# Peptides against a protein of PDB entry 6B4E: the designs that were tried, part 28

Target 1, 295 residues: chain A of PDB entry 6B4E
Amino acid sequence: TNFDKISKMFWHYKDKIAQIKQDIVLPIKKADVNVRNLLSRHKRKINPKFGQLTNSNQQLFKIQNELTQLINDTKGDSLAYHWILNFIAKAVVHQAETEVRVKPESALPLGKLTLYLLVQFPELQELFMARLVKKCPFVIGFTCEIDTEKGRQNMGWKRNNENKWEDNTSYDERMGGILSLFAIITRLQLPQEFITTTSHPFPIALSWHILARICNTPLNLITNTHFVILGSWWDAAAVQFLQAYGNQASKLLILIGEELTSRMAEKKYVGAARLRILLEAWQNNNMESFPEMSP

## One batch from the design tools (peptide; made by RFdiffusion4, then SolubleMPNN)

Design b1_p11_2_s2
Fold by OpenDDE base, seed 3:
Structure b1_p11_2_s2 (fold): chain B 295 residues (1-295), chain A 11 residues (1-11)
Amino acid sequence: as target 1 above (295 residues)
Amino acid sequence: MVVVPEEPPVL
């Protein structure tokens, strides 16, 4: 693993976030009142749709169609179009931080919706990835020290209005929720209508990168959060990862579940204990995946 | 710990 390359990629997306603010978010605040009113109405219509997802494919398709129409209504103005896509990128990540955090299986309908939008609107891809890396650097296997304020900020830690850091449990759960969503996206097949015309924008190879980069991370940088997000990834994608890479996938699952947890045993991380339980379940031929959605 | 290859095997 070339950690300098990963660091460069991390900072690329940090720069992208700054660019989005400068080129999309701030200009819209000064745009024509009619454009601002349109986007305000669209924002109010779009925002609740992510919470309307269920385990129903029928409901998913309805929401996909409604969002497609609302996004298409903005295509006549490039700035408005990019603003609405950036809003969607933020809303999807927020849904992962809130709903997926408490109900991990909700990542499946959210991931299906997100993948559809990423293919239907390619300009969403860079906006979404930038937001993911900002909020959860683990999605690209980036890790830095968290003993400094800057290190914590880089790793996506939040402060409240009193400038206090969030508690460890809140951070771990948020990172787990975001990574569950990303893991689901990487293991989903493209919608049938796109399979022959488009390559997968975030393929299963990106799951390999996450696991490999974490395994190669210096042990002094490994925290409970690394094990929490590996457990979240496991629930979301381990079955499909094994299907994709077979014996090589198995070796990597053993490395994270057995070797990495054993190396860190002295820390008594709760996330590591959970990951060992997942490994043991797999060894007992009881590897579970999220249930498929209903028709 | 064995260094894991950065890239997955070719599918």
Scores: peptide ipSAE 0.540, ipTM 0.941, DockQ to the pose 0.867
Fold by OpenDDE base, seed 5:
Structure b1_p11_2_s2 (fold): chain B 295 residues (1-295), chain A 11 residues (1-11)
Amino acid sequence: as target 1 above (295 residues)
Amino acid sequence: MVVVPEEPPVL
């Protein structure tokens, strides 16, 4: 693992967030009143759609069509189009931080919707990845020290209005929610209408990168959060990861579940204990995945 | 710990 390259990628996306603010978010405030009114109406229609997802494919397809129409209505103005996509990127990540955090299986319908939108609107890909990396650097296997304020900020820690850091549980759960969504996206097949014409924008290879980069991370930088997000990834993608990479996947799952947990045993991380339970369930032929969606 | 290859095996 070349950690310098990962750091460069991390900072690329951090800079992209600043660029988005300068080139998209701020300029739209000075745009024509009709454009601003259109975007305000669309924002109000789009925002509730993510919370309307269920375990139903029928409901998913309905929402996909509604969002597609709403986004297409903005294509006549490039700035408006990029603004609405950036809004969607933020809304999807926010849904992961809130709903997926407390109900991990909700990542499946959200991931299917997101993957559809990423393929249908390719300009969403860079906007979405920038938002993911800002909020949860684990999605690219980036880790830094968290003993400094800047280190915590880089790792996506939030401060409240009293300048107090969020508690460890809140951080761990948010990271787990975001990572669950990303893991689901990486293991999903493209929708049938795209499978022959488009490459997967965030393929299962990105799950390999996450696991490999964490395994290669200096042990002094490994925290409970790393094990929490590995557990979240496992629930979301381990079955499909094994299907994709077979014996090589098995070796990597053993490395994270046995070797990495054993090396960190003295820390008594709760996330590591959970990951060990997941490993043991797999060893007993009881590896589970999220339930498939209903028609 | 064994260094894990950065790139996945070819699918």
Scores: peptide ipSAE 0.539, ipTM 0.941, DockQ to the pose 0.871
Fold by OpenDDE base, seed 4:
Structure b1_p11_2_s2 (fold): chain B 295 residues (1-295), chain A 11 residues (1-11)
Amino acid sequence: as target 1 above (295 residues)
Amino acid sequence: MVVVPEEPPVL
């Protein structure tokens, strides 16, 4: 693993976030009142839809169609179109931070919706990835020290209104929620209508990168959060990952579940203990996945 | 720890 390359990727997306602010978000505030009104109406219609997802494919398809129409209504104005896509990127990640955090299986319908939108609207891909990396650098296997304020900020730690850092549990759960969503996206098949015409924008290979990069991370940078997000990834994607890469996947799961946890045993990380339980469940032929959605 | 290959196997 070339960590300098990963750092460059991380900073690329940090720069992209700054660019989005300057080139999309701020200009819209000065745009024509009709454009601002359109986007305000669309924002109000779009925002609740992510929370309206259920385990129903019918409901998913309904929401997909509604969002597609709302996004298409903005295509006549490039700035408006990019603004609405950036809003969607933010909303999806926010849903992962809130709902997926408390109900990991909700990542499946959210991931299906997101993947559909990423394929249907390719310009969403860079906007979404930038938002993911900003909020949860683990999605690209980036890690830095968190002993400094800047390090914590880079790793997606939040401060409250009193300038106090969020508690470790809150951070871990948020990172787990975001990573669950990303993991789901990487292991989903493209919607049937796109399989023959489009390559998967965030394929299962990106899950490999996450695991490999974490395994290769200097041990002094490994925290409880790393194990928490690996556990979240495991629940979301381990079955499909094994299906994709077979024996090589198995070796990598053993490396994270056994070797990495053993090396960090002195820390007594709760996330590591959970990951060992997941490993043991797999060894006992009891690996679980999220239930499939209903028709 | 053995260094994990950065790139996945070819599918």
Scores: peptide ipSAE 0.541, ipTM 0.941, DockQ to the pose 0.865
Fold by OpenDDE base, seed 2:
Structure b1_p11_2_s2 (fold): chain B 295 residues (1-295), chain A 11 residues (1-11)
Amino acid sequence: as target 1 above (295 residues)
Amino acid sequence: MVVVPEEPPVL
């Protein structure tokens, strides 16, 4: 693993967030009043759609069509189009931080919707990835120290209105929710209408990168959060990961489940204990996946 | 710990 390259990727997306603010978010405040009114109406229609997802493909397709139409209505103005996509990127990540956090299996319909939008609107890809990396650097396998204020900020820790850091449990759960969504996206097949014409924007290879980079991370930087997000990844994608990479996938799952947990055993991390349970379930031929969506 | 290859095997 080239950690310098990963750091460069991390900072690229941090810079992208700053660019989005300067080039999209701030300029729209000075845009034509009709454009601002359009975007305000669209924002109100789009925002609830992510919470309207169920385990139904029929409902998913309905929401996909509704969102597609709403986004297409903005294409006449490039700034408006990019603004609505950035809004969607933020809304999807927020849904992962809130709903997927408490109901991990909700990542499946959310991931299907997100993947569809990423393919249908390619300009969403960089906006979404930048938001993911800002909120959860684990999605690219980035880790830094959290003993400093800057380190905590880089790793996506939040402060409340009293300038106090969030508690460890809240941070772990948020990171788990975001990573569950990303893991689902990486393991989903493209919708049938795109398979022959488009490459997957966030393929299963990105799950390999996450696991490999965490395994290669200096042990002094490994925290309970690393094990929590690995457990979240496992629930979301381990079955499909094994299907994709076979014996090589198995070796990597054993490395995270057995070797990495054993090396950190003295820390008695709760996340590591859970990951060990997931490994044992797999060894007993009881690897579970999220239930498939209904028609 | 064993160094894991950065890139996955070719599918």
Scores: peptide ipSAE 0.542, ipTM 0.941, DockQ to the pose 0.876

Design b1_p11_2_s3
Fold by OpenDDE base, seed 4:
Structure b1_p11_2_s3 (fold): chain B 295 residues (1-295), chain A 11 residues (1-11)
Amino acid sequence: as target 1 above (295 residues)
Amino acid sequence: DVVVPEEPPVL
């Protein structure tokens, strides 16, 4: 693992976030009132839709169609189009931080919706990835120290209105929620209408990168959060990961579940204990996945 | 030393 390359990727997306602010978000504030009004209306219509997802494919398709129409309405103005896509990127990640955090299986409908939008609107891909990396650097296997304020900020830690850091549990759960969404996206098949014409924008290979990079991370940088997000990834994608890479996947799951947890045993991380339980369940032929969505 | 290959197997 070339950690310099990962760091460069991390900072690329940090720069992209700054660029989005300068080139998309701020210019719209000065745009024509009609454009601002259009986007305000669309924002209000789009925002609740992510929370309207259920375990129903029918509901998913309805929301996909509604969002597609709303996004298409902005294509006549490039700035408006990119603004609405950036809004969607932020909204999806926010949904992962809030809903997926407390109900991990909700990542499945959210991931299906997101993947559809990523394929339907390719310009969303960079915007979404930038938002993911900003909020949860684990999605690219990036890790830095969190002993400094800047380090914590880089790793996606939040401060409250009193400038107090969020508690460890809150951080872990948020990271787990975001990672669950990303993991789901990586293991989903493209929608039927795209399979023959489009490559998967965030394929299962990206799950491999997450696991490999974490396994190769210097142990002094490994925290409870790493194990929490690995557990979240496991619930979201381990079954499909094994299907994709077979024996090589198996080796990597053993490395994270057994070897990495053993190396960090002295820390007594709760996340590591859970990951061991997941490993043991798999060894007992009891690996679980999220239930499939209803028709 | 790197324990895990950076790149996945080719599918």
Scores: peptide ipSAE 0.494, ipTM 0.917, DockQ to the pose 0.705
Fold by OpenDDE base, seed 5:
Structure b1_p11_2_s3 (fold): chain B 295 residues (1-295), chain A 11 residues (1-11)
Amino acid sequence: as target 1 above (295 residues)
Amino acid sequence: DVVVPEEPPVL
């Protein structure tokens, strides 16, 4: 693993966030009043759609169509189009931080919706990845020290208005929620209308990168959060990961579930204990995935 | 220590 390359990728997306603010978010405030009014109306219509997702494919398709129409209405103005996509990227990640955090299986409908939008609107891909990396660097297997303020900020830790860091549980749960969404996206098949014409924008290979990079991370940088997000990934994608890579997947799951947990046993991480339970369930032929969506 | 290849096997 070339960690310098990963760091460069991390900072690329951090810089992209700054660029988005300068080139998209700030300029729209000076745009024509009709454009601003359009975007305000669209924002209000789009925002509740993510919370309207259920385990129903019928409901998913309805929301996909509604969002597609709303986004298409902005294509006549490039700045407006990019602004609405950036808003969607932020809203999807926010949904992962809130709903998926408390109900991991909700990542499935959210992931299906997100993947559809990423393919339908390719300009969303960079906007979404930048937001993901900013909020949860684990999605690219980036890790740094968290013993400094800057290190914590880089790893997506939040401070409240009193300049106090969020508690460890809140951070772990947020990271788990975001990672669950990303894991789901990587293991989903493209919608039937795209499968023959488009490559998957965030394929299962990215799950391999996450696991491999974490396994190769210096042990002094491994925290409870790493095990929490690995557990979240496992629930979201382990079955499909095994289907994709077979014996090589099995070796990697054993490495994270047995070897990495054993190396860190002295820390007594709760996340590591959970990952061990997931490994044991698999060894007993009880590996589970999220329930499939209803028609 | 086992170093995991960063690139996945070819599908």
Scores: peptide ipSAE 0.500, ipTM 0.924, DockQ to the pose 0.905
Fold by OpenDDE base, seed 2:
Structure b1_p11_2_s3 (fold): chain B 295 residues (1-295), chain A 11 residues (1-11)
Amino acid sequence: as target 1 above (295 residues)
Amino acid sequence: DVVVPEEPPVL
């Protein structure tokens, strides 16, 4: 693992967030009043859609069509189009931090919707990835120390209005929610209408990168959060990961479930204990996946 | 320590 390359990727997306603010978010405040009014109306219509997802494909397709139309209405103005996509990127990640956090299986419909939008609107890809990396650097396998204020900020830790850090449980759960969404996206097949014409924007290979980079991370940087997000990834994608890479996938799952947990046993991390339970369930031929969506 | 390859096998 080239950690310098990963760090460069991390900072690339941090720079992208700053660029988005300067080139999209701030300029729209000075845009034509009709454009600002359009975007305000669209924002109000779009925002609730992510919470309206269910385990129904019919409902998913309805929401896909509604969002597609709303986004297309903005294409006449490039700034408006990019602004609405950035809003969507933020809204999807927020949904992962709130809903997927408490109901991990909700990542499946959210992931399907997100993947559709990423393919239908390619400009969403960089906006979404930048937001993901800012909120949850684990999505690219980035880790740094959290003993400093800057380190905590880089790893996506939040402060409240009193400038106090969030508690460890809240951080772990948020990271788990975001990573569950990303894991789902990586293991989903493209919608049938895109399979022959488009490459997957965030393929299963990115799940391999996450696992490999975590396994190669210096042990002094490994925390309970690493095991929590690996457990979240496992629930979301382990079955499909095994289907994709076979024996090589199996070796990597054993490395994270057995070897990495054993190396950190003295820390008695709760997340590591859960990951070991997932490994044992798999060894007993009881690997579970999220239920498939209904028609 | 086991170093995991950065890139997955080709599908």
Scores: peptide ipSAE 0.500, ipTM 0.924, DockQ to the pose 0.870
Fold by OpenDDE base, seed 1:
Structure b1_p11_2_s3 (fold): chain B 295 residues (1-295), chain A 11 residues (1-11)
Amino acid sequence: as target 1 above (295 residues)
Amino acid sequence: DVVVPEEPPVL
């Protein structure tokens, strides 16, 4: 693993966030009042859609169509179009931070919706990845020390209005929620209408990168959060990952579930204990996946 | 220590 390349990727997306602010967010504040009003109306219509997702594919398709129409209404103005996509990217990640963190299986409908939008609107891909990396660097297997303020910021730790860091549980749950969403996206098949015309924008290979990069990370940088997000990934994607890579996937699951947890046993991380339970469940032929959505 | 390959197997 070339960690310098991963760092370069991390900073690329951090720079992208700054660029989005400069080139999309700030200019819209100075845009024509009609454009601002349009975007405000669309924002209000779009925002509740993510919370309207259920375990129903019919409901998913309805929401996909509604969002598609709302986004298409902005295409006449490139700045407005990019602004609405950036808003969607932020909203999806926010949904992962709030709902998915407490109900991981909700990542499935959210992931399906997101994947559809990523394919339908390719310009969303960079906006979404930038937001993901900013909020949860684990999605690209990036890790740095968190002993410094800058290190914590880089790893997506938040401060409240009193400049107090969020508690470890809140951070772990947020990272788990975001990672669950990303894991789901990587293991989903493209909708049938896109399979012949488009490559998967975030394929299962990206799940391999996450696991491999974490396994290769210096042990002094491994925290409870790493195990939490691995557990979240496992629930979201382990079954499909095994289907994709077979014996090689199995070896990697054993490495994270047994070897990595054993190496860190002295830390007594709660996340590591959970990951061991998941490993044991698999060894007992009791690996579970999220329930499939209804028609 | 076992180093995991960065890239997955070719499917």
Scores: peptide ipSAE 0.501, ipTM 0.924, DockQ to the pose 0.864

Design b1_p11_2_s4
Fold by OpenDDE base, seed 2:
Structure b1_p11_2_s4 (fold): chain B 295 residues (1-295), chain A 11 residues (1-11)
Amino acid sequence: as target 1 above (295 residues)
Amino acid sequence: MVIVPEEPPVL
């Protein structure tokens, strides 16, 4: 693992967030009133769509079509188009922080919708990835120390209105929710209409990077959160990861489930204990995946 | 700990 390369990638996306603010978010405030009114109406229509997802593919396709139309309505103005995509990127990540956090299996319909939009609107890819890395740098396997204020901020820790850090449980759960969504996206097949014409924008290889980079992280930087997000990843993608990489996947799952947990045993991390349970379930041929969606 | 290859095997 080249940690300098990972750090460069992390800071690239941090810079991208700053760029988005300067080039998209701030300029739209000075845009034509008709454009601002259009975007306000579209935002109000788009916001509830992510919460309307169910385990139904029919409902998914309906929402895909509705969002596609709403986004296409903005293409006549490049700034408006990029603004609505950035709004969607933020909304999807917010849904992961709230709904997926408490109901991990909801990552499947959300991930399917997100993957469709990422392929249909390629300009969403960088906007979405920048938002993911800002909120949950674990998606690229980035880790830094959290003993400093800057370190905590870099790792996506939030402060409340009283400038108090969020509690460890809240942070762990939010990171788990975001990572679950990303893991689902990486293990999904492209929609049938794109499979022959487009490469997957966030393929299963990115799941390999997450696991490998965490395994290669200095042990003094490993926290309970690392084990929590590995457990979230496992529930979301382990079955499909094994299907993709076979014996090499198996070795890596054993490495995170057995070796990494054993090396950190003195810390008695609750997340590590859960990951051991997932490993044991797999060893007993009881590896579970999220249920497939209904027609 | 065993150093894990950065890149996955080719599919």
Scores: peptide ipSAE 0.517, ipTM 0.937, DockQ to the pose 0.874
Fold by OpenDDE base, seed 1:
Structure b1_p11_2_s4 (fold): chain B 295 residues (1-295), chain A 11 residues (1-11)
Amino acid sequence: as target 1 above (295 residues)
Amino acid sequence: MVIVPEEPPVL
């Protein structure tokens, strides 16, 4: 693993966040009142849609169509279009931080919706990835030390209004929620209408990158959060990952579940204990996946 | 620990 390259990628997306603020978010505040009103109306219509997802594909398709129409209504103004996509990127990640955090299986409908939008609106891809990397750098296998304020900020730790860091549980759960969403996206097949026209924007290979990069990370940088997000990834994608890469996937699952957990045993990380339970369940032919959505 | 290849097997 070339960690310098990963760091460069991390900072690329950090810079993209700054660029989005400069070129999209700030300019729209100075835009024509009609544009601002349009976007305000669309924002209000779009935001509830993510919470309306269920285990129903019919409901998913309905929401996909509604969002597609709302986004298309902005295409007449490039700035408005990019603004609404950036809003969607933020809203999807926020949904992962809130709902997926407490109900991991909700990542499936959210992931399907997100993947559809990423393909339907390619300009969303960089906006979404930038938001993901900012919030959860684990999605690209980036890790840095968290002993400094800057390190914590880089790893997506939040401070409250009193400048107090969030508690470890809150951080772990948020990272797990975001990673669950990303993992789901990587293991989903493209919708049938896109299979022949485009490549998957975030393919299963990105799950390999996450696992490989974490396995290759210096042990002094490995935290409970790494195991938490690996457990979240496991629930979301392990079955499909094994289907994709077979024996090589198995080796990697054993590395994270057995070897990495064993090397960190002295830390007694709760996330590591859970990951070991997942490994044992798999070894007992009891690997579970999220339930498939209804028609 | 073994170094895991950065890139997955070719599918």
Scores: peptide ipSAE 0.521, ipTM 0.937, DockQ to the pose 0.877
Fold by OpenDDE base, seed 3:
Structure b1_p11_2_s4 (fold): chain B 295 residues (1-295), chain A 11 residues (1-11)
Amino acid sequence: as target 1 above (295 residues)
Amino acid sequence: MVIVPEEPPVL
C-alpha cells in the first residue's frame, strides 16, 4: 500500500469540498430569489424521501421515480442541478449517520436508491465521494493519528456547540453507518436497465481497497473504530465479497477477523470482539447477510 | 503481518 497516494486522494476530496462550497453552495445563496425559492421547494420535497424507504422494492421504485423527476426539473440551470445533487449527497450521508447507525439493514434500500441516482446522474459521483471521504475517511482506507485536534477533524470527528468532541460510541456508530452504506453500494449489481450500457461507478474492488489498506495500516494507528467499521462492512458485504474473489477473499477475511484482532488483543477493543464473533459464525457456516427486499 | 496487495485479483 502506498500511503502517500491515499493521502493525496484524501486531500483531493478535501479540496473538492472546498471547491463545492465556493462554486456551488455560496453562489446559490446570492442567486436570484426565484431560483432560491425553487431550490427550497425541491429541498423540502426531496429530504423526506430518504426516510420513506422501506424493505419494499415497489416503494424504492416509487421514490426513484419521484427523485428523478425532481432532479430533472433543475437540469435547465447547471448551478441549480449541481446544488440539488450536492444536497442529495449530503442527505444520503446524513441518513447513513442517523438511520443506518441504528438499523444497519436499512443500508440496503438506501444503497439501492443511491446507486440508481449515481448512475442516472453521473455528476453525483464526485460530489458523493467527496462527502463520504470528508465524513468517513475509512471509505478509501485513509487513517491518521487522532491524538491531535487536526487528526480528529481529518478522521471526521465532530464537535458539539460547546466545542466538545463527540463520545467514542457516537463516532464509532456514525462511521459504521456510513461504511455500511458504502459497502452495500460496492456489492450491489447495477439496475437491469443500466447493466449493458454503464460500468459500476463504485465496484466491489473498492471494498478490497478498504480491507487491504486497513490490514497494511501501522498498528499504532489502529483503533476500535477500525474494527467497528470492519464489522459493519462484514454484515453489509462479506457474502458478496466471497462470491467475487473466492479464495483470495477468504484469506483477507481471515486476516482481518483473526490476525488483525489477535495483534490488537491487548487493547481489548469491543469492535474487535464483535469481529471475532463474525469470523466464528462464518467458520460455523453461519455467515449472514441482510435480507433481500420484498417485491 | 503479510502485506496485502493493494489491488484485487482480476475478475
Scores: peptide ipSAE 0.519, ipTM 0.937, DockQ to the pose 0.858
Fold by OpenDDE base, seed 4:
Structure b1_p11_2_s4 (fold): chain B 295 residues (1-295), chain A 11 residues (1-11)
Amino acid sequence: as target 1 above (295 residues)
Amino acid sequence: MVIVPEEPPVL
């Protein structure tokens, strides 16, 4: 693992967030009133759609169509189009931080919707990835120290209005929610209409990167959060990961579930204990996946 | 700990 390359990738997306603010978000505030009104109406229609997802594919397709229409309505103005895509990127990640956090299986419909939008609107890809990396650097296997304020900020820790850091459990769950969404996206097949014409924008290889990079991370930087997000990844993608890479996937799952947990045993991380349970369940031929969506 | 390859195996 080249950690310098990962660091460069991390900062690339951090810079992209700053660029998005300067070139998209701030300019829209000064845009024509008609454009601002259009976008205000669209954001109000778009926002609730992510919470309207269920385990129903029928409901998913309805929402996909509605969002597609709403996004297409903005294509006549490049700035408006990019603004609405950035809004969607933020909304999807926010849904992961709130709903997927407490109901991990909700990552499946959200991931299907997101993947559809990423393929249908390619400009969403960089906007979404930038948002993901800002909020949860674990999605690219980035880790830094959290002994400094800057380190915590880089790792996506939040402060409240009283400048108090979020508690460890809240951070862990929020990171788990975001990573669950990303993991789902990486293991989903492209929608049938795209499978022959488009490459997967965030393929299963990115799940390999997450696991490999975490395994290769200096142990002094490994925290409970690393194990929590690995457990979240496992629930979301382990079955499909094994299907994709077979014996090599198995070796990597054993490395994270057995070797990495054992090396950190003295820390008594709750996330590590959970990951060990997941490994043992797999060894007992009891690996579970999220339930498939209904028709 | 064995260093895990950065890239997945070629399938």
Scores: peptide ipSAE 0.519, ipTM 0.937, DockQ to the pose 0.902

